# Peptides against a protein of PDB entry 7AE7: the designs that were tried, part 208

Target 1, 321 residues: chain A of PDB entry 7AE7
Amino acid sequence: KVYKDLREFLEVLEQEGQLIRVKEEVNPEPDIAAAGRAAANLGKNQPAVFFEKIKGYKYSVVTNVHGSWQNHALMLGLDKNTSTKDQFYELNRRWDKFPVPPNVVKREAAPCKENVIDKDINLFEILPLYRINEQDGGFYISKASVVTADPEYPDDFNKLNVGTYRIQVKDRDRVGIQALAMHDIAVQLEKAEAENKPLPIAITIGNNPLVTFMASTPVGYNQNEYEFVGALQDGVPMDIVKSDLYDHLYVPAGSEVVLEGHIIPRVRTVEGPFGEFPGSYSGARLQCEVKIDRITHRTNPIFENLYLGIPWTEIDYLMAL

## One batch from the design tools (peptide; made by RFdiffusion4, then SolubleMPNN)

Design b2_p23_6_s2 (from b2_p23_6, 11 letters changed)
Fold by OpenDDE base, seed 5:
Structure b2_p23_6_s2 (fold): chain B 321 residues (1-321), chain A 23 residues (1-23)
Amino acid sequence: as target 1 above (321 residues)
Amino acid sequence: SAIEEAIAARRAKLKKEMEEVAK
């Protein structure tokens, strides 16, 4: 089975008994973290947790989407009881199908374009933001697929990067992003900053689970993550759409939320701390700042965020493959 | 559900902690 978006995957997780739906109104803190810990304590068969109602917010949250081997099997369109060994075998078999170019769909055919916000941007109106860990220095978007291009070769689709980065919300229309030297985004940012130019960026939230997986998987600088998604879909192309602000950036057509903006050149602001692992906080550092200039989103967007807590964490599963 | 129970338990713990700090 191939999934067009997060919603199709969540439906399958629910049908397979791998999603718990919380229908009662929850407090963002501490209820989301508490529920995630409870899900983790259910053993190796950890379900996703979907919160329908968040106090003070309009929209829903889902966590722990990739939080088990059963969920990974289902992501690959396999039986949920497929062994880890067989999942790896199938992953490797499909990997050899690279490249599978994506389908570029028209704007009117892309669910992520259903709604547009281009003025009075407020991230808190679109995303049910919360502290993932009690001691976090702010609200984090921890499971976004971030799209950037090479500013020297913006039309080279092979250099389009889709990666996962630590993102702290700084203001209504500002986020901090951790672009480490080992990340492809850092190479692209260095080129932009050398000319004192902004780096175009699209931060995509709530995607096809294979997009999220590939955004968390290191690939070559001249390899497009979307072409690997098509490979992992056993040769079925994924659907992408052109960003609204930039001709050279493409986002998943089915994204729940797309934050379009730019990294401000040569600006660094304090970011953190963040509890990446239980009892381990990465200290506050100077990080890049993104201005959000436009938002597109699906009607009733689902905020997919990472579960962090008792091992096995969702990160462990995303990095294990 | 185990999740609902965990939420309830955490809320009860926080309430107790707040009451202890207010003393």
Scores: peptide ipSAE 0.132, ipTM 0.666, DockQ to the pose 0.031
Fold by OpenDDE base, seed 1:
Structure b2_p23_6_s2 (fold): chain B 321 residues (1-321), chain A 23 residues (1-23)
Amino acid sequence: as target 1 above (321 residues)
Amino acid sequence: SAIEEAIAARRAKLKKEMEEVAK
């Protein structure tokens, strides 16, 4: 089975008994983190947790989408009881199908374009933001697929990067992003900053689960993550759409939320701390700042965010294969 | 559900902590 978006995957998770729906209104803190910890304690078959109602917010949150081997098998369109060995075998078999070029769909056909916010941008109105860990220095977007390109080769689709980075919300229309030197985004940013130019960026939230998986998987600088998604879909192309602000940036057509903007050149602001692992907080560091200039989103967007707190978190599963 | 129980337990703990700080 191939998924067009997060919603199709969540439907399958629910059908397979791998999603718990919380219908009662919860407090953003501490209820979301408490529920995530409880789900992690359910043993090896950790379900996703979908929060329908969050006090003070309009929209929903889902966590722990990639939080088990069963969810990982289902992501690959396999039986939920497929062994880790067989999942790895199938992943490797499909990997050899690279490249599978994506389909570029029209703007009108892309669910991520259903709604537009281009003035009075407030991230708190569109995303039910909460502290993932009790000691976090702020609100984090931890499971976004971030799209950037090489500013010297903007039309080279092979240099389009889709990566996962730690993103702290700084203001209504600003986020900090952790661009480490080992990330392709850091190379692209260095080129932009050398000329004192902004780096165009699209931060995409709530994607096809294979997009999220590939965004967390290192690939070559001249390899496009979307072409690997098509390979992992066993040769079925994924759907992408051109960003609204930039002709050279393409986003998943089915994204729940797309934050379009730019990295401000030669600006660094304090980011963190963030609890990446239980008992380990990354210190506060100077990180890049993104100005959000436009938001597109699906009607009733789902905020997919990472669950953190006990070993064998979603990040462990995203990095295990 | 185990999740609802966990939420309830955490709320109860937080309430107790707040009551102890207010004393």
Scores: peptide ipSAE 0.094, ipTM 0.637, DockQ to the pose 0.031
Fold by OpenDDE base, seed 3:
Structure b2_p23_6_s2 (fold): chain B 321 residues (1-321), chain A 23 residues (1-23)
Amino acid sequence: as target 1 above (321 residues)
Amino acid sequence: SAIEEAIAARRAKLKKEMEEVAK
């Protein structure tokens, strides 16, 4: 089975008993984290947790989407009881199908384009933001697939990068991003900053689960993650659409939310702390700052965010492969 | 777009490679 978007995957998770739906209104803090911990304590069958109503917000949150081997099997379109060994075998078999180039769809065919915000941007109106960990220095977007390109070779599709980075909300229309030197985004940013130019960026939230998986999987600088998504879909291309602001950036057609903007050149601001691991906080550091210039989103967008409360967490499953 | 053209070129290349392996 192939999924077009997060919603199709969540439907399957629910059908397979791998999603808990919380229908009662919850407080963003501490209820989301508490429910995530409770789900993680269910042992091997760690379900996703979908929060329909969040006090003070309009939209929903889902966590722990990749939080179990069952969810991982379902992501690959396998039986939920497929052994980890067989999942690895199948993943490796499909990996050899790289590259499978994506389909570029028209703007009118892309669900991520259903709504547009191009003025008075306020991230808090679109995303039910909360502190993931009790001692976090702010609100984090922890499960975004961030799209950037090489500013020297913007038309080279092989250099289009889709990565996962730590993102702290700084203001209504600003986020801090951790671009480490080992990440492809850091190479691209260095090129832009050498010329004192902004780096175009699209921060995509709530994607096809294989997009999120590939964004968390290191690949070569001259390989794009979308062509691996097609491989992992056993040769079925994924759908992408051109960003609104940039001709050279393409985003998943089914993204719940797309934050389009730019990394401000040569600006560094304080970011953190963040509880990357249970009981461990990455300290405050000077990090890049992104200005959000445009938002596109699906109607009633789902904020997919990472659960980090207890091992094994989503990140452990995403990195175990 | 240049990216759409690059995607099309990659598809054409992959198709050719598959046809060569099938011979």
Scores: peptide ipSAE 0.099, ipTM 0.572, DockQ to the pose 0.010
Fold by OpenDDE base, seed 2:
Structure b2_p23_6_s2 (fold): chain B 321 residues (1-321), chain A 23 residues (1-23)
Amino acid sequence: as target 1 above (321 residues)
Amino acid sequence: SAIEEAIAARRAKLKKEMEEVAK
């Protein structure tokens, strides 16, 4: 089984008993985090949790999508009861199929392009934002696949990077991003800042689960994550579409929300604290700032966000293989 | 775009390689 988008995966999770649907209206805080913790307490078969109605918001939230070995098996299109050993074997077998180049679809065929916001941008109108941890210094987008390119080689598809970074919402149209020196985005940003130029960025939310997996998996600077997604789909290309603002950035065609913008050169603002691990908070630091210039989104977009409750955390499963 | 051309070239290469392995 191959998934085109998050929605196809959520359907399979629900069919397999690996999704809890919360139909009653919940408060963003503390109910989302509390329900995530409750789901984590159900044992090893931790389901995803889908919140249909969130007080004060129009759209839904899903958490813990990758939060179990069963969900991980299903992501690979395997039986949910496939052993961790067999999942690892199959992942490695498919990894050797790299590269599998993506399919570039037309704009009109890309679900992420169904709606456009290019003025009066307000992230709170599109994303049901909440504090993941009680002591977080703000709202975080913790499960985005962030697309950037090498500003020196913008046409080199091998250098197109899709990564996962800590993103704090700073304002209606501003986010802070943690670009650590070890990340490919930091190399690209350094090149842009040397010229005092903005770095083009697309922050994609609610993707094909293998895109999210690969965005969290370190690969070589000259290796494209989309070509690994195709490999992990057992040779089936994934669908990508050109960004609206940048000819050299491509996003997953099925993304629920795409935030297009730029990292402001040589600007640093206070970001954090954030509870990266249960009971552990990173201090506040000066981090890069992104201006959001355009949003595209699916109709009734689903905000996929990371569950960081009691271990095992969702990040443990994303990084376990 | 240059990227689309690069992707197309890679897809064409992969297709040829798959056809060669299938023979």
Scores: peptide ipSAE 0.262, ipTM 0.784, DockQ to the pose 0.010

Design b2_p23_6_s3 (from b2_p23_6, 12 letters changed)
Fold by OpenDDE base, seed 4:
Structure b2_p23_6_s3 (fold): chain B 321 residues (1-321), chain A 23 residues (1-23)
Amino acid sequence: as target 1 above (321 residues)
Amino acid sequence: SAIDEEIEKRRKKLEEILKEVAK
């Protein structure tokens, strides 16, 4: 089984008993985080949690999508009861298929392009934002696949980077991004800032689960994460589409929400703290700031966000294979 | 709308949090 988007994966999770649907209206805080923790207490078969109605918001939230070995098996199109050993074997087998180039689809064929917002941008109207942890220094977008390119080689597809970074909402149209020196985005930003130029960026939310997985997996600077997604799909190419603002940035065709904008050169603002682990917070630091210039989104977009619970966090599963 | 009011409330909360973190 190959998934075109998050929705197809959520359907399979639900069919396989790996998704809990919360139909009653919940408060963004503390109910989303509390329900996620409650789901984690169900043992080894931790389901995704889908919140249909969030008070004060129009759209839905899903969390803990990658939150179990069963979900990982299903992500790979395997039986949910596939052992971790067999999952690892299959992952390695498929890894050798790299590169599998993606299909570039037309704009009209990309679900992420169903709706456009290019003025009066307000992230709160599109994303049901909440604090994941009570002591977080703001609202975080924690499972975005962030697309950037090398500003010196913008047309080199091999240098196109899709990564996962901690993103704090700063305003209606501003987010902070944690770009660490070890990340490919930091190399690209350094080049842009050397010339005092903005770095084009597309922040994609609610993707094919393998995109999210690969965005969280370190690869070489000259390796494209989308080509690994195709490999992990056992040789089936994934679908990508050009961003609206930038010809050289490609986003997953099935993204629920795409935030297009730029990292503001040589600007640093306070970001954090964030509860990376239960009871443990990273310090606040000066980080980069992104201006959101355009949003494209599917009708009734689903906000996929990270679950942080005990004993295992969702990120532990994302990085375990 | 009630939703818009709640969104604005959350925006204000964000601003307060950001101010606290910036101290």
Scores: peptide ipSAE 0.054, ipTM 0.697, DockQ to the pose 0.080
Fold by OpenDDE base, seed 2:
Structure b2_p23_6_s3 (fold): chain B 321 residues (1-321), chain A 23 residues (1-23)
Amino acid sequence: as target 1 above (321 residues)
Amino acid sequence: SAIDEEIEKRRKKLEEILKEVAK
């Protein structure tokens, strides 16, 4: 089984008993985080949690999509009861198929292009934002696949980077992004800032689960994460589409939400704190700031966000393989 | 600290935005 988007994966999770649907209206805080913790306590078969109705918001949230070995097996198109050992064997077998180039689809064929917002941008109208932890310094987007390119080699597809970074909402159309020196995005940003130029960026939310997995997996600077997604799909190419603002940036065709914008050169603002683990907070730092210039999204977009809780965080499963 | 004050200022601003959307 190969998934075109998050929705196809959520359907399979639900069919396999690995998704809980919360139909009653919940408060963004503390109910989303509390329900996530409650679901995690249901045992080893930690399901995804889908919140259909959130007070004050129009759209839905899903958490803990990658939060179990069963979900991980299903992500690979395997039986949910596939052993961890067999999952590793299959992952390694598929890894050897790299590279599998993606299909570039037309704009009209890409679900992420169904709706466009290019004026009066307000992230809160599109994303049901909430604090994951009580002491967080703000609302975080913690499971986005962030697309950037090398500004010196923008047409080199092998240098296109798809990564996961901590993103704090700063304003209606502004986010902070943690671009650490060890990340490929930091190399690209350094080149842009040397010339005092903005770095083009696409922040994609609610993706094919293998895109999210690969965005959290370190690869070589000259390796494209989308080509690994095709390998992990056992040789089936994934679908990507050109961004609206930039000819050299490609996003997953099935993304629920795409935030297109730029990192403002040589600007640093306070970001944090964030509880990466229960009771453990990273201190506040001066971090990069992104201006959001355009949003494209599917009709009734689903906000996929990270579950952070005991005993295991979703990060533990994303980094386990 | 100045950082803590900035964090609190930003948090309040975002909470106000959230309240506006919730109307």
Scores: peptide ipSAE 0.046, ipTM 0.682, DockQ to the pose 0.908
Fold by OpenDDE base, seed 3:
Structure b2_p23_6_s3 (fold): chain B 321 residues (1-321), chain A 23 residues (1-23)
Amino acid sequence: as target 1 above (321 residues)
Amino acid sequence: SAIDEEIEKRRKKLEEILKEVAK
């Protein structure tokens, strides 16, 4: 089975008993994190947790989408009880199908384009923001697939980067992004900053689960993550669409939310702290800042965010394969 | 609205935390 978007995957998770739906209104804090911890305590078969109603917000949150081996099996279109060994075998078999070029769809065919906000940007109106950990220095978007390109070669599709980065909300229309030197985005940012130019960026939230998986998987600088998604879909291309602001950036057609903007050149602001692991906080550091200029989103967008809990975090599963 | 009040509360909390970290 191949999934077009997050919603198709969530439907399968629910059918397979790997998603808990919370229908009652919850507080953003501490209820989301507390419910996630409670779900993690159910054992090795950790379900995703879908919160339909969040006090103070209009839209829903889902956490722990990749939070178990069962969920990983289902992501690959396998039986939920497929062994980790067999999952690795199948992943490796499909990996060799790279590259599988994506389909570029028209704007009118892309669900992520259903709604547009191009003025009075307020992230709090679109995303049910909360602190994942009580001691976090703010609200984080921790499971976004961030799209950037090489500013020297903007039309080279092979240099288009889709990565996952720690993103702290800084204001209604600003986020901090942790772009470390080891990340492909850092290479691209360095080129832009050398000329004191903004780096175009699209921060995509709530994607096809294989997009999220590939965004968390290091690949070569001249390899496109979307072409690996097609490979991992056993040769079925994924659908992408051109961003609204930039001709050279393509986003998943089925993204729940797309934040389009730019990294402000040569500006660094305080970011953190964040509890990346239970009991471990990264200190505050000077990091890049993104101005959000445009938002596109599906009707009733789902905010997919990372679950961080004991004993296994969702990060552990994303990095284990 | 109650939603707007909660959003503003969250925003204020964000601002407070960010100021504390910047110190």
Scores: peptide ipSAE 0.024, ipTM 0.622, DockQ to the pose 0.080
Fold by OpenDDE base, seed 1:
Structure b2_p23_6_s3 (fold): chain B 321 residues (1-321), chain A 23 residues (1-23)
Amino acid sequence: as target 1 above (321 residues)
Amino acid sequence: SAIDEEIEKRRKKLEEILKEVAK
């Protein structure tokens, strides 16, 4: 089984008993985080949790999409009870199929383009934002696949980077992004900032689960994550589409939400704290700031966000393979 | 600290925005 988007995967999760729907209206805080923690207490078979109604918001939230070995097996199109060993074996087998180039689809064929917001940008109108932890310094987008390119080689598709970074909402149209030196985005940003130029960026939310997986998996600077997604789909290309603002940035065609904008050159603002692990907060740091210039989104977009809880965080599963 | 003040300032701002959306 290959998934075109998050929705197809959520359907399979639900069919396999790996998704819980919360139909009652919840408060964004503390109910989303609390329900996620409660789901984690169900044992090894931690389901995704889908919140249909969030007070004050129009759209839904899903958490813990990758939060179990069962969900990982299903992501690979395997039986949910496939052992971690066999999952690893299959992952490695498919990895060797790299590169599998993606299909570039037309704008009109891309679900992420169903709706456009190009003025009066307000992230809160599109994303049901909440604090994951009570002491978080703000609202976080913690499971986005962030697309950037090398500003020196913008047309080199092999240098297109799709990565996962901690993103704090700073304003209606501003986010902070944690770009550590070890990240490919940091290399690209350094080049842009050397010339005092903005770095084009597309922050994509709610993707094909293999996109999210690969965005969280380190690859070479000259390797494209989308070509690995095709490999992990056992040779089936994924669908990408050009961003609206930038010809050189491609986003997953099926993304629930795409935030297009730029990293402001040579600007650093306070980001954090964030509870990366239960009882552990990363300190506040000066981080890059992104201006959001355009949003495209599917109708009734689903905000996929990270679950953080005991005993295993969703990150643990994303990095364990 | 200046950092703590900035965090608190931002938190309040975002909470205000959230209240506006919830209306």
Scores: peptide ipSAE 0.148, ipTM 0.760, DockQ to the pose 0.901

